# Peptides against a protein of PDB entry 9GMZ, part 322

Target 1, 343 residues: chain A of PDB entry 9GMZ
Amino acid sequence: TGFPLELLTRPATERLAYFENYTVAHPRLKEVYEILMRTIAEPAGASFIFVYGASGVGKTTLRLRVEQKLTELALPKLESDRARVPVVGIEAIAPESRYFNWKEYYTRALITLEEPLIDHKFDYGVRGISRDNFGKINVESKVVAPALRRALENALIHRHPDVFFVDEAQHFGKVASGYKLQDQLDCLKSLANMTGILHCLLGTYELLTFRNLSGQLSRRSVDIHFRRYCADSPEDVQAFKSVLLTFQQHLPLAETPNLVDHWEYFYERTLGCIGTLKDWLKRVLSDALDREATTITLKDLQKRALSVAQCQKMFKEIQEGERQLSETEADVQNLRSALGLGA

## One batch from the design tools (peptide; made by RFdiffusion4, then SolubleMPNN)

Design b2_p30_4_s2 (from b2_p30_4, 13 letters changed)
Fold by OpenDDE base, seed 5:
Structure b2_p30_4_s2 (fold): chain B 343 residues (1-343), chain A 30 residues (1-30)
Amino acid sequence: as target 1 above (343 residues)
Amino acid sequence: SALQEAIEQAKKLSEELWEKGMEEYLEQIR
């Protein structure tokens, strides 16, 4: 079944909002969702989960679906434990300087943990942290990063989320020296150890470099590779076409556009990344709604497509990440062979 | 607001479709 037909009589803003909030349950997303949910339920002594994949593969969508499900599963317990937060998710910010802004990170994490809807106010024991009239946390500029860290540790212990999500976590790796990267990893490791809270870092293949620098994190981490669809796999091509068909049915337009017949063009400009595809279709839908168009044309698609140069750059970054993973798999096989373990 | 209601309905429908899609996936891997 497609979109609700009643949307055709609704304002463009409502029609666009429908598509923005629609999520396709595609095979790779389902697979990674299942692995992630299982790993959160049974971390087996892991302190970290790394979810890595191409930019625009759908990592944020994955996070939001897991956050939703964990919240749903926690609802019966939240009635008895009003202090508990089932899940917390933040986005790491690219540093403007060569240094990651830990003060900003801790502030954002605290603000997210202490949503206004939580009846139980927690005293962090830190001067300069207050709540406004709307229950939002206000952090005074005088509060230093070590004090914010202590406040976050206490908040995480008190709220006891099942997982702490950090999206765009490759930004932790954007430090000018390997030493500073290790210090950041040790800082995150210390936070996870002190709080007992499982951390899930979502990001690009740059997370592999971050992971590989900490031999100690690798021992307490679970890896989840969120793969794109590959055009050299018939199964992946079929899955990608199925996603196009589903999006085609859920574009709130009077005439259903034929996206599937253009699958090669969609693949060329998304590299098999469903998030990139959704964002593209969202832009095209917005343009169509602004023109009160009945459908989407190839010309409309071309107007909002990523350039070939952008796709080539993205593809090189993907190939490098996929190569690093393939080399790691080969190294494992070589190690097994050298140990006399059968392949 | 009508927009908020439409967003909530869209979310609910998306959730139902997600759950159905997950059930179908779980059946395929069993």
Scores: peptide ipSAE 0.030, ipTM 0.667, DockQ to the pose 0.310
Fold by OpenDDE base, seed 2:
Structure b2_p30_4_s2 (fold): chain B 343 residues (1-343), chain A 30 residues (1-30)
Amino acid sequence: as target 1 above (343 residues)
Amino acid sequence: SALQEAIEQAKKLSEELWEKGMEEYLEQIR
């Protein structure tokens, strides 16, 4: 089924919003979604989930879908327990300095955790945290990071989310020294342990560096690799073409564009990353709607494509991440072989 | 797909619950 044909009579803003909100349930997204949902339901003593993959592979889409599903599943319980939050999701900010701003992180986490729909009477036990007349949390400048941490710990315990999501979690790794990276890992580990809340860190392959530094985290973590589609795999090429076919059916244009015939060009400029593909098509759709165009042409696509230089940079980052994973797998196989365990 | 419909329904329900909760909250402030 394509887009609702009634959209063709609607304003450009509504047509664009439809496409923005449309999510293609592609094979890799479904697989990772199922693994993640299962792991959240049955963490089996895990305190962390690491979801890593290329930039633009669709990690944010995955997070949002899981958040929606967890919220849906919690609705019957939320009627009886108005203090509960089913899920919390934040984005980690890149540090402006050699140090991660934990004060800002805790503040943002508290603000996100305390949605207006939740029981307003929670006392954080910290002076200088208040709610404004609009129900928003205000944190006074005098409140120090350790106090904000305690407030977040108390809030997480009280609200008891099924999972705490941190998107762009590679930003924790952007610290000047391995020692500070370990301290950050220990801080997150302590937060997870003190609250009993499962943490899910989503990010780029830079998360592998973060994961590999703590042998202790490895024992209590589940790893989920969100792979891109690879052009050397016939199955992946077929899946990628199927995604293009689905997107062309859901572009709210009078004439269905032929995206599938240009699959190689789409692959060249997205590296098999569906998020990158969607963002590209969104830009092109916006341009087409602004021109009141009936369809999208190859020229329209070329106008909004990532440059070859951008794609080359992204591809190098992907190759390095995939290499690190392959080396880790080979090391495991070598270790198993050395232990006399069959492959 | 049933999953897409469920997701759209869940989004819509989440948005409706959010809007309703915000309306109820705004009414309580008023």
Scores: peptide ipSAE 0.014, ipTM 0.414, DockQ to the pose 0.024; fails the geometry check
Fold by OpenDDE base, seed 4:
Structure b2_p30_4_s2 (fold): chain B 343 residues (1-343), chain A 30 residues (1-30)
Amino acid sequence: as target 1 above (343 residues)
Amino acid sequence: SALQEAIEQAKKLSEELWEKGMEEYLEQIR
């Protein structure tokens, strides 16, 4: 089943919006989704979940799908518990300064946690945090980071989400000269412990640095590797081709483009990352709709492709991350062998 | 607005397709 044919009579904005909101349930996304949902349901004393993978692999899509499902599952309970928020999801912003801005992080977390639909006014116990007439949180500039932290702790305890998502969490690694990355992790650990709320950090392979720095976090964390599709795996190649087939069926164009025949070119310019693929196709679709084109050509794809230099840079970052994980897996096997546990 | 309705319809369809795809996957791993 492809896109609704009625979209062909709709404005370009609606056609583009359809594709933007469409999500391919590809094998790696499904696998990671199930592991993540299971881990959220049964954290087994974990305080953290780390979801790491290549940039553009689809981590944000994963987060959004989990947020949707957790919200859906919570709806029957929210009728009885009007104070509860089922899930909180934020994106960590790359600081303009060399330093992670905790004040901004706490403010954004509070704003996201307190959706306007929550009828129950909660007193955060902090002066300078108020709700407007529309239920939006306003944080006065005078409110300091330690006060915002306490407000967030109180809000998380009161709203009791099943999980707190932080997307682009590698940005916590942007620490001031002289500050330790460990201090950032200890801060997050303290927040999770004080609130009893499970934290899920999604990010690039730079999150592995976080995992390795805290042996204590390792004991209370679940790791989920969101892998890209690899061209050396026949199964992964078939999965990637199947994703291309699905996307070509869901591009709201009069003539279905043949993406599958160009799978190698798509792989070369996405490195097997489905998010990168979707973003590329979105740009090309936008151009096609602006021209009132009936289909997408290879030339249209080439105009919006990432450069070879960009792909080479991204691939080096992926290879380094995959190498670090492979070494960790080898270390586990070596440890098992050394313990007399068979391989 | 017509745009909001189209976005909502697209989301709903995407969710339905996602759920169906997840059900199929869960059946395959059982």
Scores: peptide ipSAE 0.079, ipTM 0.692, DockQ to the pose 0.281
Fold by OpenDDE base, seed 3:
Structure b2_p30_4_s2 (fold): chain B 343 residues (1-343), chain A 30 residues (1-30)
Amino acid sequence: as target 1 above (343 residues)
Amino acid sequence: SALQEAIEQAKKLSEELWEKGMEEYLEQIR
């Protein structure tokens, strides 16, 4: 089934919005979604979930789908418990000043927890945190990071989300000179332990550095590798071609473009990352709609493609992450063999 | 607005296709 043909008579803005909101259910996304949903339902004493993978693999799409599903599942309970928030999701910001800003993190987390028009005024027990007449949280500039942390702990306990998502979590790794990365992890661990709330950190392969540094977090963490599609796997190539076919059918153009015949070029410029592919097609669709074009050409694709230099940089970062994971798997096998556990 | 309706229809269709695709996947792995 393709896009609704009625979209061809609609404004360019509606046609673009259709494609933006369309999500392809591809095998790796389905697999990671099921593992993540199961882990959230039954954390088995875990305090952390790490979801790591290439930039543009689709981590944000995964997060949004899980947030939606958790909200839907919670709706019957939210009618009786108006204080509860089913899920909270924030994005960690890259610090300008070479170190992670905890004050800003706690402030954004508090604002996000209280964005739902929850009629229940909660006293955060911290001076300088108030709600305005519109229900928005206002945090005074004088409020210090330890006070914001206590307010967040109280808010998380009171709202009791099933999971707290932090996207782009590799930004926690940006520490000032003289601070240890371990101190950042101990801070997050303490927050999870004090609140009893499961934390899910989504990010690039740079998250592996966090996992490896804290032997204590590793004991209470679940790891989920969101893999890209690899060209050396026939199954992965077939899945990637199937995604191209699906996008081809869901581009709201008068003439269906042939994306599948150009699969190698799409793979070269996305490295098997479906998020990167969707963003590329979105840019090309926008240009085509602005020109009132009936289809997308190879020239249109080339105009909005990532450069070879960008792809080479991204590929090196992916290869380093995949290498680190392969070494870790080998170390586990070596440890099992040394313990007399069968491989 | 016509835009909001188109966005809602697109979301609904995306969800229906996702759920169907997930059911089919879960049946294949059982």
Scores: peptide ipSAE 0.029, ipTM 0.548, DockQ to the pose 0.308

Design b2_p30_4_s3 (from b2_p30_4, 13 letters changed)
Fold by OpenDDE base, seed 2:
Structure b2_p30_4_s3 (fold): chain B 343 residues (1-343), chain A 30 residues (1-30)
Amino acid sequence: as target 1 above (343 residues)
Amino acid sequence: AALEEAIQQAKELSEQLEKEGMEKYLEEIR
């Protein structure tokens, strides 16, 4: 089914908002969604879930869909337990310095935990945490990071979310030394253990460094690889073409553009990353709506495409991540063989 | 209102993800 035809008579802002909010249920997204939902429901003693994949593969879309489903599933319980928050999601900020700002992280997490349930005030037991007249948390500048951590631990225990999401979690790894990275991992591990809350870290292949640094984390983590579509796989090519077909049907334009016939060009400029594809089409749609155009053309696509140089850089980053995963799989096989377990 | 709308959009999208089997997607391009 395509877009609602009524959108053609609506303002450009509504037409663009429709496409922005539209999500294609593509195979890799579905697979990762099912694995993630199952793992959240039955963590089997895991404290961490790592979701890693290329930039622009669709990790934020995955997070939002899972947050939505968890909220839906929690609704009957929220009627009885108004203190409960079903899910918490934050985005880790890239540090301006070589140091991760834990104070900012804890503050943002606290704000996010209290935003859905303004009516259920929780006393964090920390001086300098207050609510404004709108019920929003205000953290005074004098509150130190250890106090904010304790406040967050108490809030997570009290609100008892099914999962705590951290998007762009590779930003935890942007520390000047391997020792500091280990300390950050130990800090996160301690937070998960003290609260009993499952943490899901979403990010780039830089998250693989977290997996490799701690054999103790590996025992308590589930790994989910959100793969891009690969042009060397006929199934992946077909799935990518299908995504293009669905997007062309959901572009709120008077004439359906033929995106599928240009699949190779779309693949070249997205590297099989559906988020990158959606963002590209959103920019092109915006330009088309601004011009009151009936359709989009190859020229319109070319105007908003990533440059070849950008794609080459992104592709190198992807290849390095995929290589590291392949090496890890080979290491597991070698370990099994060395243990006398059949490969 | 905004939360209910987000929940409803969530439900619709979850149902779409569940109903759009991998197989149907592969069949529409054949």
Scores: peptide ipSAE 0.007, ipTM 0.346, DockQ to the pose 0.276
Fold by OpenDDE base, seed 5:
Structure b2_p30_4_s3 (fold): chain B 343 residues (1-343), chain A 30 residues (1-30)
Amino acid sequence: as target 1 above (343 residues)
Amino acid sequence: AALEEAIQQAKELSEQLEKEGMEKYLEEIR
């Protein structure tokens, strides 16, 4: 089914919002979604889930869909337990400084946990944390990071989410020294252990560095690789073309653009990353709506495409991540072979 | 009200995704 035809008579803002909120159900997203949902339901003693993949593969979309589903599944229980929050999701901010700002992280997490929809006001016992007249958490500047951590631990225990999501989690790794990176991991591990809350870190292939730094975290973590589509796989090419076909049907324009005929150009400028593709099409749609255009042209696409230099940089980052994973898989196979286990 | 509406929108979107995923799978098998 395409977009609702009534959108053609609606304001550009509504037409754009429709496309922004639209999610293509593509094979890689479905696979990772199913693995993630199963792992959240049955963590088997895991304290961490790592979801890693290329920038723009669709990790934020995955998170949002899981948050929605967990919220839906929790509704019948939330009627009886109004203190419970089914899921918490935050985005890690890239530090402006060489140091991760834990105070900001804890503050954002507390604000997200205490959305005004929770009738039960919890007193965290921390001076300088208050609620405004709208129930929004206010944290005074004088509140120190250790106090915010205790407040967050208490909040997580009280609200008992099924999972705590941290998107763009590679930003934890942007610490100037390997020692500080270990401290960040130990801090996260301690938070997960003290609260009993499963943590899911979503990010780029830079998250693989976290897996390698802590052999103890690796034993209590589940790894999920969110792969891009590869042009050397006929199945992946067909899936990518199918995504283009779906997007062309869901662009709220009077004339359906032919995106599929340009699949190679779309692949060249997205590297098989569906999030990058969606963001590109969103920019092009916005431009088309601003001009009251009936369709999207190749020239419109070219105007908003990532540069070749940007794509080359992204591709190098992807290749390095894929290489590290392939080496790990080969090491496992070599170990199995050396143990006399069939490959 | 706003939560119920957000949940309903999330549910509708989840159902659409499941339906689209099934429709695509059925198209690939044809």
Scores: peptide ipSAE 0.012, ipTM 0.345, DockQ to the pose 0.187
Fold by OpenDDE base, seed 3:
Structure b2_p30_4_s3 (fold): chain B 343 residues (1-343), chain A 30 residues (1-30)
Amino acid sequence: as target 1 above (343 residues)
Amino acid sequence: AALEEAIQQAKELSEQLEKEGMEKYLEEIR
């Protein structure tokens, strides 16, 4: 099955939008999706889910698909419960300063919870938070972080999402001292406990440092590793080639480009990260459509590829994260062995 | 056998995600 052939007669904007909205199912995405959906349905007393993996592995695609599915499953109940929001997703912003901006975080979370489609007026119980005539939340500059937190707690309780997603959650770890990082963990833990809402933190391997600082979060958290495809695994190489074949079939061009024959070059410049691959192909498709080209060439790919220096930097960050996980797995095995539990 | 079943399940999920994605795309363009 390829792209709808009718797209070849459509404007470049529609062709690009088709490819942007297209999601390739691949084994790692499926596995992580199934684990995440089961964990959301049956948290078993967990307050946190940590989803970690390489930058560009596909975490945003995973989030979007889970948000879509949770919304679909909630539709029959949303007709009767107009106050409910099935899912909330926010992206954590890198602080401009060496300190995480909680005021900005709470403000963004409130704005996201109160999308204009919810007709039900909610009183936040906090002065300086209002809804305009268009249903948008306005937060006055005088509102302090503790008041915004209480407003968010009340909003989360009232809207009762199945999960609260925080993307790029490694930005919580960007603090000047380990002590402040512990305070941030305790703050998030308190928010989850006070609201009864499951939090899912998605991020890079830097999220592991944040996760490991709280032994208390460890008891109430589920860890999900979203692995990249590795070139040393024949199964992973075959899965990566299959993804290239699928993308090749779903590029809305008159002539199907041969991506699979260049799989090594695609692997070299994506490190087995499917999100990085999709973003690269999107840029190349946009250039091809702007030129009214019939296909994509190797020269077109080379113009939009990440540099070797960028790939080397990203690869070092991945290797360090994978090493930390391997050490943690070894430590668990050593602990089990020391306790007289079989390996 | 297990790889073919995993590929077939990935294909069925791909077809389902394609169908759901296409249905949503068709709803957004309507």
Scores: peptide ipSAE 0.007, ipTM 0.356, DockQ to the pose 0.037
Fold by OpenDDE base, seed 1:
Order: C-alpha cells, then sequence, then structure tokens
Structure b2_p30_4_s3 (fold): chain B 343 residues (1-343), chain A 30 residues (1-30)
C-alpha cells in the first residue's frame, strides 16, 4: 500500500509531515536494529556500543526507532517504577572552539533526563539547577562542569535507563590534540563505570579513532558497522531499488513519480546512503508542494541534488573509513596467524 | 522471492511503526 489518498486534500504541511515521519525499513537498517536491540538487552559486561557508518546512512533513524521500541517495552514497568526513564538520547554538538564543551554536554543530558512529564522529581544536590513553572530544568551559568557531572551521575543512577545514546559522537574526536581525546574517552569510561549505564555512541567512521586509542574500551565495547549499499553487490542494488520503489509509493503527490528507472542517478548522488536519499526527496517534495505540483520530475530532482564535488568528498570519507575497517580485519588475521591460531 | 519478502518486511515494519502510535507519545515527550 502507498500513502493515504486523503492526504491529497490536506494542507502541504500535513503532506510533508507524513513523508518526514515515514520510515522505510530496509535490510541494513533491520540487521543493525536487531543487533543493537539484542546487545542492549544482553550487554554481557559491555559498557559501550559503537555504531559507525557513512554520514547519511540512517544512524539517527536507527536511534529513534530503538528509543521508540525500548520505551514501548518499558511501559508495563514504568507503571510500578515512576522514577525510571527507559532510554535517554542526545546529540553531541560540534565544538565552536577546538575543545569539546563538557559543561554543555552535561547540561543537555540533564535536561533530556529530567523532562517535565516525569512525575517523580529528583534533587540534584547542586546549587544553580532549578525547574521553571513548567518543570523544565534551568542550569545557571555559574554551575561548573564537575558539579554538573555529579548531578548527571546521580540522575543516571536514579533514572536507570537501559541505554544512554549519544548521536554525532565523532564530535568528541574534534579536539586539537590526541592527548585531550584520550582524556575525553577516560571521562566517558568513568561516567559509564560509576553509573553502571550502558553508553551507545553513534557516529561517522571518525568514531573508529575512539576504538584505537583505548585498548581498555575495546574489551568492554561492542562494535556495530552500519554499512551503505554497494553498487558492486547485486543484492545491495536490488535492496536500493526496493527502497526507491517504497519512497515512490509514499510521496503524497497526485501522480506517482518514477524513481526506480532513475536508480543509477539516485545511487550516484547518495552513494547508497538511505538517509541522504530521504533528505533529498524531502527537499524535492517540499518544493513540489510549494508549487502545488501533481508530481516530481527529473529537473526537480536535479535542482536539489548534492553537487558532484560534494559526492566526491563524501565518497573519499567513506573509502577511508572502509579501508580502516579492512586493515583492522587484516591486522586481526595477522595477529591470529602470529599466535599460531589457524585462520 | 527474497525481494518481495524484503519489501513485505519493510512494509510490515513501517506499518507497525505507524500503528504503535508512539510517534505521538514521543512528540508529547518532546
Amino acid sequence: as target 1 above (343 residues)
Amino acid sequence: AALEEAIQQAKELSEQLEKEGMEKYLEEIR
């Protein structure tokens, strides 16, 4: 089935919102979702999960769907334990300076943990943290990072989420010196150990730098590679065409556009990344709705496509990430061979 | 067969995600 036909009589805002909220399930998303859900349920002594893949592969969609499912599964327990939060998710902000802003990170995490809808209020034990008349947390500028950390540790212990998500986690790595990156990893490790809360870091292939810097994190981490679709795999090409067919059926337009016949052009400008594809189609749909158009054309697609130069840059970043993973696999094989463990 | 099954699983997952109404709950929590 496609979109509800009644949407064609609805305002452009409702038609766009339908497409924004629509998630295409696809084989790679399902695979990573199942691995992530299983790992959260049975972490087996892991303190960290790393989910890495290309920019625009769909990591944010994965996070939101896991947050949704964990919330649903927790509902029966939340009736008895009103202090518990099933899941917490934040996005790491790119630092304006050469240094990651831990104060901002702790503040955002506290705000997200202590939503106004939580009946059971928590005392942070820190002066300068207050609630407004709507129950929203306000943190005064005078509150120092070590005090915010203690408040977050206590809040995480009290709320006891099944997992703490950090999206765009590669921003922890954007520090001017490698030494400061190690200190940041040790800080995150300490937070996870003191709270007993499983941390899931989602990010680009730049997140692999975190794995390599801490041999102690590697023993307590699970790695999940969210792969793009590759044009050299017939199965991946078929999966990508199926995603295009599904999007074609779920664009709330009077005439169904033919996306599948242009699959090579869509692949060229998305590199097999479904998030990039959805964002592109969203921009094109918005333009079509603004013009009261009955369909989208190849010219409409071309107007909102990423430039060839942008695609070439993204492809180089993907190739470097895929190369680093391949080298790591070869290093494991070489280590096994050197240890006299058969291949 | 495998494609039709992947499309069908994709539809079922999308329909489950729509039916579970939790987008409204997540919007109310947001």
Scores: peptide ipSAE 0.014, ipTM 0.368, DockQ to the pose 0.050

